Peptides against a protein of PDB entry 6UG1. Designs and how they scored, part 140

Target 1, 304 residues: chain A of PDB entry 6UG1
Amino acid sequence: SNEERKRRKYFHMLYLVCLMVHGFIRNEWINSKRLSRKLSNLVPEKVFELLHPQKDEELPLRSTRKLLDGLKKCMELWQKHWKITKKYDNVGLYMRTWKEIEMSANNKRKFKTLKRSDFLRAVSKGHGDPDISVQGFVAMLRACNVNARLIMSCQPPDFTNMKIDTSLNGNNAYKDMVKYPIFWCEVWDKFSKKWITVDPVNLKTIEQVRLHSKLAPKGVACCERNMLRYVIAYDRKYGCRDVTRRYAQWMNSKVRKRRITKDDFGEKWFRKVITALHHRKRTKIDDYEDQYFFQRDESEGIPD
Target 2, 301 residues: chain A of PDB entry 6UG1 as posed
Amino acid sequence: SNEERKRRKYFHMLYLVCLMVHGFIRNEWINSKRLSRKLSNLVPEKVFELLHPQKDEELPLRSTRKLLDGLKKCMELWQKHWKITKKYDNEGLYMRTWKEIEMSANNKRKFKTLKRSDFLRAVSKGHGDPDISVQGFVAMLRACNVNARLIMSCQPPDFTNMKIDTSLNAYKDMVKYPIFWCEVWDKFSKKWITVDPVNLKTIEQVRLHSKLAPKGVACCERNMLRYVIAYDRKYGCRDVTRRYAQWMNSKVRKRRITKDDFGEKWFRKVITALHHRKRTKIDDYEDQYFFRRDESEGIPD

## One batch from the design tools (peptide; made by RFdiffusion4, then SolubleMPNN)

Design b2_p21_5_s1 (from b2_p21_5, 9 letters changed)
Fold by OpenDDE base, seed 2:
Structure b2_p21_5_s1 (fold): chain B 304 residues (1-304), chain A 21 residues (1-21)
Amino acid sequence: as target 1 above (304 residues)
Amino acid sequence: VDELFEELLKLYEENKHLLKL
């Protein structure tokens, strides 16, 4: 019905806000000065120097290579720190079906929300789920004065799915769900004027995204619980930015149709949500990023 | 901006149980 379409759209909006606020809160928690002091001790001086290379004026690429090597070593150090990767309880922050949401609304289960103190203890001990691990990795890089962002792929229920029964066909294996991450890191490369993508936990990869990312979900089974639609970046200065364009190859042709921003009402609403979560002034880094997104929109073209 | 953030935070706190966070 038209009513069910409106209900699913509204619930998608509410769920998206809750996810984006969750990302904001986790980004605040990883800015803990106590955690920062503890995590800086995991990074030896030689690795710190690689994270902060001098500008090579002849070949800026040499400085980028040092930074990439430093980030690789940080990812290795983080794996040594992280002792226990817990499985998600149920589906974590992966996408729920409409049926799972309806069943959950009836179950007044008091979920014990993870407290800030418990999160900081989990990161400090190296015991937690993959999301806590990624968030802790971002905290470690920030403790080393690296301009690292927390990235969240927000997975609200698909409001474009109008099926009555939205149950997944069969037991979607936990392996297919967790094949691609929900959280990752970006690091600002001051030499190339680009964001470097870092997945320290899931794919254990570092990439400089040009046209597509390895972190973008591929295949039907993986996309059932992980659709790339809202990739939100949270920086160390409480900036909040939509960076979906970086990771979406087909933003205009495919991704936009599954976003609330497909219409003017949804675009204006989503801009208000971003503005509410964006607690810093614009910087030259935002100018370089917006220029890159513009070039990516032009280069996508109208799909022939 | 701050008022809208407090409203969003309230909406999160009221609905976090639906997220299973």
Scores: peptide ipSAE 0.027, ipTM 0.671, DockQ to the pose 0.747
Fold by OpenDDE base, seed 5:
Structure b2_p21_5_s1 (fold): chain B 304 residues (1-304), chain A 21 residues (1-21)
Amino acid sequence: as target 1 above (304 residues)
Amino acid sequence: VDELFEELLKLYEENKHLLKL
C-alpha cells in the first residue's frame, strides 16, 4: 500500500539517523586519551617514522609509499594485538529485513547496548567483534597522530523493497554477509592530496581508490545484507561527511535509486542530518575531497 | 544546529535498544 511505503520510508530514515549517531558516538569513544596512550605503545618508532615521512620534494610518491608501508605494518601489529574476534550477535549492523524488524519488535529479549567502558576494555584487550576491532585500529592510528577517519557503511532497511516476506534463504548467509566490512578506515595522504582506504580486519587491504573499491559489495548474496548506500566518514575533529561517491562506481545510475536522497525532500533532510553531525569547520582537505567527488560525478555521467 | 543535534541524540537514545545499537 501507499501507507506501507510511507511507513518503510519513515522507518528507514529513523534507522539511518540512529546508525549515523551510533557512528558519531563510536568516533568520540575512539578519541579516548586513556585508550590513545595504551595504543600508541603498540607502534614502534620505526613504524611511527613511516607514518610521518618527510616530504620528498623530488618524488612525492616516495613519501606516499612510506606511508603505505607504515599502514601495512600497523595492520600487522593490529592483528597481533587482536586476540579474539567475536561473531556478530545475529546480523550486527548489517541490513535487517522488514520481517526481522517486525519480529524483533515482538521479541522480549532485552538487547544490552555496549557501554563506553566495555568498548574501551574490549579494544584494550583485543577482544570483540570486527566493528570494535576496526574502531580500535582507527584509535591506534589517531594515537600515532595520523589523520585517520572512521568509515561506516550505514545499512538501514531497504525502503525500496516492498515485499511482505523479506526472509533471506541460504546456508551461507552469515559468510556472505560478513564477506565485506561495515566499518573501515581512511587515512589522509598529505602528499597525493587523497584519502587512502584501509580495511585492517576483513579483507586486510589498503587501497588508493580511483574508480572502484574492493570494499564495495559484489554479488547478489553479499548485497542482501550489505548495500552500499550511505558511507559516512567520521574524523578525529568530529567532522561528518558523506563519502559514498568514493566507493560507489555507479552512484547516479544505481546507488541514488536506493537512497533517501533520490528526491529533493530526502536530499534536504539528509543534508540537515549530516550538518547536525558535522562539528568542525571546513578545511582544504574537504576542498580536495569535494573536487574528487565532482570529477567522479562528471566521469560517471548522467544515466540514460 | 545544536538543537537538531540534541534531537538526533534523543532519537538515538530512545531507539538504540530496539535497533540493537
Scores: peptide ipSAE 0.702, ipTM 0.966, DockQ to the pose 0.703
Fold by OpenDDE base, seed 3:
Parts: structure tokens; sequence; C-alpha cells
Structure b2_p21_5_s1 (fold): chain B 304 residues (1-304), chain A 21 residues (1-21)
């Protein structure tokens, strides 16, 4: 019905706001001074020097290569620190079906929200789900004075799906669901003037995204619970930015049609939400990033 | 700006348990 379409759009917007606020709160928690002091001790001086290379004036690419080597070593150090990767409770922050939402509203099971103290303890011990592990990795890089962002792929329910829910089949669904991450890291390369993408936990990869990312979900089964639509970046200075354009190869032709920002009302609403979560002034880093997004939009073109 | 941020925090606090956040 038209009423069910309106209800699904409204619930998508509410869910998206709550996910974006959750990302903001987790980004505050990883700025903990107590956690920072503990995590800095995991990084030896030689690795710290690689994270902070001198500018090579002859070949700036040599400085980028040192930073990439430092980030690789930080991923290896993080794997040694992280002792227990827990499975997600149910689907974690992956996309739910409309049926699962309706069933969850009827099921008064007390969900226990993770407290800040429990999060800090989990990261400090190296015990938690993959999202806690990624968030802790970002905290370790920030403890080493690296300009690292927490990235969140927000998975609100698909308001464009008006089909009666096909039951997502059980056990194989978890492997396909967790094939691609929901949280990852970006690191600012001051030499190339670009963000470096780092997945320390899931794919264990470092990439310099040009046209496509390895972190973008591929295949029907993986896209059922992980649809790339809202990739939000949270920086160490409480900046909040939509970085979906980096990871979306087909932003204009495919991704936009599945976003609330497909219409002018949704674009204005979403911009207000981003602005409310953006607690810093604009910087030259934002200018370089916006220039990159502009070039990516021109290179995709307007879909016919 | 601050008022809208407080509203977003309120919406999160009211719905976090329902949404399992």
Amino acid sequence: as target 1 above (304 residues)
Amino acid sequence: VDELFEELLKLYEENKHLLKL
C-alpha cells in the first residue's frame, strides 16, 4: 500500500539516524585518553617512525610507501593484541529484513546495550566482535598521532523493497553476511593528499581507492544484509562526512536509487543530520576530499 | 545546531534498545 511505503521510508530514516548517532558515540569512546595511553604501548618506536615519515621532496611516493609499511605493521601488531573475535549477536549492525523488524518489535527480549566501560575493557583485553576490534584499531592509530577515521557502512532496512519478505535461509547466511565489513578505517596520507582505506580485521587489506574498493559488497548473497548506501566517516576531531562516493563505483546509476537522498527532501534532511553530527570547522583535507568526489562524479557521468 | 544534535541524541536514546544498538 501507499501507507506501508510511507511507514518503511519513515522507519528507514529513524533507523539511519540511530545508526549514525551510534557511530558518533563509538567515535567519542575511541578518543578515550586512558585507552590511548594503553594502546600507544603496543606500537614500537620503529613502527611509529614509519607512520610519521619525513617528506621525500624528490619522490613523495617514498613517504607514502613508508606510511603504508607502518600501517601494515600496525595491522600485524593488532592481530597479536586481539585474542578473541566473538561472533555477532544475531546479525549485529548488518541489514535486517522488514519481517525481522516486525518480529523484533513483538519480541520483548531485553537487548543489553554495550556500556562505555565495557567497550574500553573489551578493546583493552582484545576480546570482542569485529566492530569493536576495528574501533580499537582506529584508537591505536590515533594514540600514535595518526589522522585515522572510523568508517561505518550504515545498514538501515531497504525502504525500496516492497516485496513480502522471502525468508533469508539460516546458517550459510552468516558467512555471506560477514564476508564484507560494516566498520573499517581510513588514514590521511599527507603526501599524496588522499585517504588510505584500511580493513584490519575482515579482509586484512590496505588500499588506495581509485575507482572501486575491495570492501564494496559483491554478489547477491552478500548484498542481502550489506548494501553499500551510507558510508559515514568519523574523525578524531568529531568531524562527520558522507564518504559513500569513494566506495560506490555506481553512485549515480545504482546507489542513489536506494538512498533517502534520491529526492530533494531526502537530500536536505540527510544534510541536516550530517551537519548536526559535524562538530569541527572545515579544513584543507575536506577540500582535497571534495575535489576527489567531484572528479569521481564527473567520471561516472549522469545515468541516462 | 546544538538543539538538533540534542534531538538526535534523544531519538537514539529512546530507540537504541528497540533497534538493538
Scores: peptide ipSAE 0.700, ipTM 0.966, DockQ to the pose 0.708
Fold by OpenDDE base, seed 4:
Structure b2_p21_5_s1 (fold): chain B 304 residues (1-304), chain A 21 residues (1-21)
Amino acid sequence: as target 1 above (304 residues)
Amino acid sequence: VDELFEELLKLYEENKHLLKL
């Protein structure tokens, strides 16, 4: 019905807000001074120097190569620190079906939200799910004075899916779900004036995204619980930015149709939410990023 | 802006348990 469409749109908006606030809170937690002091000790001086290369004025690309090598070594150090990767409880922050949401509303079992103290202990011990691991990796880079962002692919329920959910086949569903990450890192390259994408946990990859990312879910089965729609960046200064354009090859033709921002009301609403979560002044880094997004919109063209 | 941020925090606190966040 039209009413059920309105209800699903509303619930999608509510869920999206709660996910974006969750990302903001996790981004605050990883700024913990106590955690920072502990995690900085994991990074040897030689690796710290690679993270902070001098500007090569003759060939700025040499400085970027040093930064990339430093980030690779940080991923290796992080794997040594991280002792136990737990499976997600149920589906974690991957996309739930409408049936799972309904069943969850009927289930009076109080979900135990992870406390800040428990999170800091988990990161500090190297024991937790993949999301806690990525968040801890961002904390380690920030402890080394790297301009690292926490990236969150927000997975609200699909308000465009009007089908009655059939039972998802259980065993293959988890492998396909976790094939692509929900959380990752971005690092500012001051030499190239670009963000570097880092997945330290899932794909264990570093990329300089031009037109597409390896982190973008591909295939029907992977997209059932991980649809690239709202990729939100949280920086060390409590900035919040929509960076979906970086990771979406087909933003205009495909991704926009599945976002709340497909209409003027949804665009204005989503902009208000981003603005409320953005607790810093604009910087030249934001200007370079917006120029890159503009060029990506022009290069995609108008969808047929 | 600050008022809207507090409202978003309130919405999160009210719904986090239901949404399993």
Scores: peptide ipSAE 0.699, ipTM 0.966, DockQ to the pose 0.683

Design b2_p21_5_s2 (from b2_p21_5, 9 letters changed)
Fold by OpenDDE base, seed 3:
Structure b2_p21_5_s2 (fold): chain B 304 residues (1-304), chain A 21 residues (1-21)
Amino acid sequence: as target 1 above (304 residues)
Amino acid sequence: VEELFKELLELYEKNKHLLNL
């Protein structure tokens, strides 16, 4: 019905706001001075030097290579620190079906929200789910004065799905669900003027995204609970930016049709939400990033 | 802007327990 379409759009917007605020709160928690002092001790001086290479004036690429080597070693150090990876409770922050939302509303099931103290303890001990692990990795890089962003792929329910929910088959669904991450890291390369993508936990990969990312979900089964639509970046200075264009190969032709920003009302609404979560002034880093997004938009073209 | 941020926090606090956040 038209009423059910309106209801699904409303719940999508509500869910998206709550996810984006959750990302903001987790980004504040990983800025903890107590946590920073503890995590800086995991990084030896030789690795710190690789994270902060001198500018090679002859070949800036040599400085980028040192940074990439430093980030690789930080991933290895993080794997040694992280002792217990817990499974997600239910589906974690992956996409729920409309049936699961209705069942959750009817059952009034209160999920236990993780407290800041419990999060800081989990990261410090190396015990938690993959999202806590990624968030802790970003905290470690920030403790080493690296300009690292927390990235969140927000998974609100698909308001464009008007089908009656087919029961997602249970057990094999978890492996397909967790094949691609919901949280990852970006690191600013001051030499190349680009963001480096780092997945320290799931795929254990470092990439310089040009046209496509390895972190973008592929295949029907993986896309059931992980649809790339809203990739939000949270920086150390409480900046909030939509970085979906980096990870979406087909932003205009495919991704936009599944976003609230498909219409002018949704675009204006979403921009207001981003603005409310963006607690810093614009910088030259934002200019380089916007230039990259512009070039990516021109290279995709407008879909016919 | 600050008022809208407060409203977003209130909306989150009201709904977090339903959303597994």
Scores: peptide ipSAE 0.632, ipTM 0.956, DockQ to the pose 0.673
Fold by OpenDDE base, seed 2:
Structure b2_p21_5_s2 (fold): chain B 304 residues (1-304), chain A 21 residues (1-21)
Amino acid sequence: as target 1 above (304 residues)
Amino acid sequence: VEELFKELLELYEKNKHLLNL
């Protein structure tokens, strides 16, 4: 019905806001000065020097290569620190079906929200789920004065799915769900004027995204609980930016149709939410990023 | 902007336990 369509759109918006606020709060928690002091001790001086290379004026690419090597070594150090990767309780922050939402609304099951103190202890001990691990990795890079962003792929329920029963069947559902991350890291390369993508936990990869990312979910089974629609970046200065364009090859043709921003009302609403979560002034880094997104929109073109 | 941010936080606090956040 038209009413069910409106209801699903409303719950999508509500869920998206709660996910985006969750990302903001986790980004604040990883800025903990106490955690920063502990995590900086995991990084030897030689690795710190690689994270902060001198500008090679002849070949800026040499400086980028040093930074990439430093980030690789940080990922290795992080794996040594992280002792226990817990499975998610249920589906974690992956996309729920409409049936799961309805069942959860009927079942007044209060999930225990993780407290800030418990999060900081989990990161410090190296015991937690993959999302806590990624968030802790971003905290370690920030402790080393690296301009690292927390990236969150927000997975609100699909308001474009009008099926009554959306139950997902099958024993492999968890394996397909966790194949691609929900959280990852971006690091600012001051030499190339680009963001470097780092997945320290799931795919254990570092990439310089041009047209597509390895972190973008591929295949029907993987996309059931992980649809790339809202990739939100949280920086060390409490900036909040939509960076979906980086990771979406087909933003205009495919991704936009599954976003609340497909219509003018949804676009204006989503911009208000981003603005409310963006607690810093614009910088030259934002100018370079917006220029890159513009070039990516032009290069996608209108799909023939 | 600050008012809207407070409203978003309140909305999160009301719903976090239902959403497993």
Scores: peptide ipSAE 0.638, ipTM 0.957, DockQ to the pose 0.688
Fold by OpenDDE base, seed 1:
Structure b2_p21_5_s2 (fold): chain B 304 residues (1-304), chain A 21 residues (1-21)
Amino acid sequence: as target 1 above (304 residues)
Amino acid sequence: VEELFKELLELYEKNKHLLNL
């Protein structure tokens, strides 16, 4: 019905706001001075020097290579720190079906929300789910004065799915769900004027994304609970930016159709939410990023 | 902007337990 379409759009918007606020709060928690002091001790001086290379005036690429090597070593150090990777409770922050939402609403079951103190202890001990691990990795890079962003792929329920029953049957459902991350890291390369993508936990990869990312979900089974629609970046200065364009090869032709921003009302609403979560002034880094997004929109073209 | 941010926080606090956040 038209009423059910309106209801699903409303719940999508509500869920998206709650996810985006969750990302903001986790980004604040990883700025903890107490956590920073502990995590800086995990990074030896030689690795710190690689994270902060001098500018090579002859070949700026040499400086980028040092940074990439430093980030690789930081991923290795992080794997040594992280002792216990817990499974997600149920589906974690992966996309729920409409049936799961209705059942959850009926059962009035309160899930246990992780407190700040418990999060900081989990990161400090190296005990937690993959999301806590990624968030802790971003905290470690920030502790080393690296301009690292927390990236969150927000998974609100699909308001474009009008099916009544969306039962996801399959023995591999959890494996397919966790194949791609929800949280990852970006690091600013001041030499190339680009963001470097870092997945320290799931794929254990570093990328300089041009047209596509390995972090973008592929295949039907993986996309059931992880649909790339809202990739939000949270920086150390409480900036909030939509970076979906980096990770979406087909932003205009495919991804936009699955976003609240498919219409002018949704675009204006989503912009207000981003603005409310963006607590810093614009910088030259934002100018370089917007220029890159513009070039990516031009290169994709307008969908016919 | 600050008012809207407070409203977003209140909305989160009200719903976090239902959404597993």
Scores: peptide ipSAE 0.634, ipTM 0.957, DockQ to the pose 0.651
Fold by OpenDDE base, seed 4:
Structure b2_p21_5_s2 (fold): chain B 304 residues (1-304), chain A 21 residues (1-21)
Amino acid sequence: as target 1 above (304 residues)
Amino acid sequence: VEELFKELLELYEKNKHLLNL
């Protein structure tokens, strides 16, 4: 019905807000001074120097290569620190079906929200789910004065899916779900004036995204619980930005149709939410990023 | 902006336990 479509749109918006606020809170927690002091000790001086290369004026690419090598070594150090990767409880922050939402509402079971103290202890011990691990990696880079962002792929329920959910086949569903990450890192390259994508946990990869990312879910089974729609970046200065354009090859033709921003009301609403979560002034880094997004929109063209 | 941020926090606090956040 039209009413059920409105209800699903409303629940999508509510869920999206809660996910985006969750990302903001986790981004605050990883700025913990106590955690920062502990995690900085994991990074040897030689690796710190690679993270902070001098500008090569003759060939700026040499400086970028040093930064990339430093980030690779940081991923290796992080793997040594991280002792226990827990499975997600249920589906974690992956996309729930409408049936799962309805069943959860009926069961009135209050899930235990992770406290700040428990999170800091988990990161500090190297014991937790993959999301806690990624968040801790961003904290380690920030502890080394790296301009690292926490990236969150927000997975609200699909308001465009009007089907009655059939039972998802259980065992293959988890492997397909966790094939691609929900959280990752971006690092500012001051030499190339670009963000570097880092997945330290899942794919264990570093990318300089041009047109597409390896982190973008591919295939029907992977997209059931992980649809690239809202990729939100949280920086060390409490900036909040929509960076979906970086990771979406087909933003205009495919991704936009599955976003709340497909209509003027949804665009205005989503812009208000981003603005409310953006607690810093604009910088030249934002200008370079917006120029890159503009070029990506022009290069995709108008969808047929 | 600050008022809207408070509202977003309140919405999160009301719903986090239902959404497993």
Scores: peptide ipSAE 0.632, ipTM 0.957, DockQ to the pose 0.662

Design b2_p21_5_s3 (from b2_p21_5, 9 letters changed)
Fold by OpenDDE base, seed 3:
Structure b2_p21_5_s3 (fold): chain B 304 residues (1-304), chain A 21 residues (1-21)
Amino acid sequence: as target 1 above (304 residues)
Amino acid sequence: DKELFEELLELYEKNKHLLNL
């Protein structure tokens, strides 16, 4: 019905706001001075020097290579620190079906929200789910004065799916669900003027995204609970930016059709939400990023 | 902008327990 379409759009918007605020709160928690002091001790001086290379005036690419090597060593150090990776409770922050939302609403099941103190303890001990592990890795890089962003792929329910019964099959669904991450890291390369993508936990990859990312979900089974639609970046200065364009190969032709921003009302609404979560002034880094997004839009073209 | 941010926080606090956040 038209009413059910309106209801699904409303719940999508509500869920998206709550996910984006959750990302903001986790980004504040990883700025903890107490946590920073503990995590800086995990990084030896030689690795710190690789994270902060001198500018090579002859070949700036040599400085980028040192930074990439430093980030690789940080991923290895983080794996040694992290002792216990817990499974997600149910589906974690992966996409729920409409049936799961209706069943959850009817059962009035209150989930236990993780407290800030429990999060800081989990990161310090190296015990938690993959999302806590990624968030802790971003905290470690920030403790080393690296300009690292927390990235969140927000998974609100698909308001474009009007099917009543999408029962996702049980046990094999978990492996396909967790094949691609919901949280990852970006690091600013001051030499190349680009963001470096880092997945320290799931795929254990470092990439310089040009046209496509390894972190973008592929295949029907993986896309059931992980649709690339809203990739939000949270920086150390409480900046909030939509970076979906980096990770979406087909932003205009495919991804936009699944976003609230497919129409002018949704675009204006989503811009207001981003602006409310963006607690810093614009910088030259934002100019370089917007220029990259513009070039990516031109290279994709207008969908037929 | 600050007022809207407080509204978003309130909306989150009201709904987090239903969304597993």
Scores: peptide ipSAE 0.667, ipTM 0.963, DockQ to the pose 0.674
Fold by OpenDDE base, seed 5:
Structure b2_p21_5_s3 (fold): chain B 304 residues (1-304), chain A 21 residues (1-21)
Amino acid sequence: as target 1 above (304 residues)
Amino acid sequence: DKELFEELLELYEKNKHLLNL
């Protein structure tokens, strides 16, 4: 019905806000001074020097290569620190079906929200789910004075799916779900004037994204619980930015149709939410990023 | 901006236990 369409749109918006606020709060927690002091000790001086290369005036690419090598070594150090990767409780922050939402509402199952103290202890011990691990990796890079962002792929329920039964059939449903991350890292390369994508936990990859990312879900089964729609970046200065354009090859033709921003009302609403979560002034880094997004929009063109 | 941020926090606090956040 039209009413059910309105209801699903409303719950999508509510869920999206709660996910975006969760990302903001986790971004505050990883700025903990106590955690920072502990995590900086995981990074040897030689690796710190690679994270902070001198500017090569002859070939800036040499400086970028040092930074990339430093980030690779940080991923290796992080794997040594992380002792226990817990499975997600149920589906974690992956996309729920409408049936799962209705059943959750009926069963009044109160999930135990992770407290800040428990999070800091989990990161500090190296014991937690993959999301806590990624968030801790961002905290370690920030402890080394790296301009690292926490990236969150927000997975609100699909308001474009009007099926009543949205049960997912599949023996491999969990494996397909966790194939691609929900959280990852971006690092500012001051030499190339670009964000470097880092997945320290899931795919264990470093990318300089041009047209597509390896972190973008591919295949029907993987996309059932992980749809690239709202990739939100949280920086160390409490900036909040929509970076979906970086990871979406087909933003205009495919991704936009599944976003709340498909209409003017949803666009204005989503901008208000981003603005409310954006607690810093604009910088030249934002100008370079917006220029990159503009060039990506022009290069994709208008969908037929 | 600040008022809307406080409203978003309140909305999160009311719903986090349902969402496993």
Scores: peptide ipSAE 0.669, ipTM 0.964, DockQ to the pose 0.689
Fold by OpenDDE base, seed 4:
Structure b2_p21_5_s3 (fold): chain B 304 residues (1-304), chain A 21 residues (1-21)
Amino acid sequence: as target 1 above (304 residues)
Amino acid sequence: DKELFEELLELYEKNKHLLNL
């Protein structure tokens, strides 16, 4: 019905806000001074120097290569620190079906929200789910004075799916679900004036995204619980930015149709939410990023 | 907008336990 479409759109918006606020809170927690002091000790001086290369005036690419090598070594150090990767409880922050949401609403079971103290202990011990691990990796890079962002692929329920959910077959569903990450890292390269993408936990990859990312879900089964729609970046200065354009090859033709921002009302609403979560002044880094997004929009063109 | 941020926090606090956040 039209009413059910409105209800699903409303619940999508509510869920999206709660996910984006969750990302903001986790981004605050990873700025913990106590955690920072502990995690900085995991990074040897030689690796710290690679993270902070001098500018090569002849070939700036040499400085970028040092930074990339430093980030690779940080991923290796992080794997040594992280002792226990827990499975997600149920589906974690992956996309729920409408049936799962309805069943959860009927089952008044209050889930126990992770406390800040428990999170800091989990990161500090190297014991937790993959999301806690990625968040801790961002904390380690920030402890080394790296301009690292926490990236969150927000997975609100699909308001464009009007089907009655059939039971997803359980066992294959988890492997396909976790094939691509929900959280990852971006690092600012001051030499190339670009963000470097880092997945320290899932794919264990570093990439300089041009047209497409390895982190973008591919295939029907993977997209059931992980649809690239809202990729939100949280920086160390409490900036909040929509960076979906980096990871979406087909923003205009495919991704936009599945976003709340497909209409003027949803665009205005989503901009208000981003603005409310953005607690810093604009910088030249934002200008370079917006120029890159503009060029990517022009290069995709208008879908025929 | 500080007021809208406080509203978003309140909305999160009311719903986090239902959404498993």
Scores: peptide ipSAE 0.663, ipTM 0.963, DockQ to the pose 0.664
Fold by OpenDDE base, seed 2:
Structure b2_p21_5_s3 (fold): chain B 304 residues (1-304), chain A 21 residues (1-21)
Amino acid sequence: as target 1 above (304 residues)
Amino acid sequence: DKELFEELLELYEKNKHLLNL
């Protein structure tokens, strides 16, 4: 019905806001001065120097290569620190079905929200789920004065799915769900004027995204609970930016149709939410990023 | 807008336990 379509759109918007605020709060928690002091001790001086290379005036690419090597070594150090990767409770922050949402609304089960103190302890001990691990990795890079962003792929329920029963049954459902991350890192390369993508936990990869990312979910089974629609970046200065364009190869042709921003009302609403979560002034880094997104929109063209 | 930010925080606090956040 038209009513059920409106209801699903409303719940999608509410869920998206709650996910985006969750990302903001986690980004604040990883800025903890106590955590920063503890995590900086995990990074030897030689690795710190690689994270902060001198500018090579002849070949800026040499400086980028040093930064990439430093980031690789940081991923190795982080894996040594991280002792226990817990499974997610249920589906974690992956996409729920409409049936799961309806069942959860009926079951007034108060899930225990993780407290800030428990999060900081989990990161400090190296014990937690993959999301806590990624968030802790971003905290470690920030502790080393690296301009690292927390990236969150927000998974609100699919308001474009009008099926009554959306139950996901299957023995491999968890394996397919966790194949691609929900959280990752971006690091600003001041030499190339680009963001470097870092997945320290799931795929254990570093990439310089041009047209496509390895972190973008592929295949029907993986996309059931992880649909690339809202990739939000949270920086160390409490900036909040939609960076979906980086990771979406087909933003205009495919991704927009599944976003609230497919219509003018949804676009204006989503911009208000982003603006409310964006607690810093614009910088030259934002100018370079917007220029890159513009070039990516032009290069995608109009879908035939 | 600070007012809208506080409203978003309130919406989160009201719903976080339902969403397992």
Scores: peptide ipSAE 0.668, ipTM 0.963, DockQ to the pose 0.679

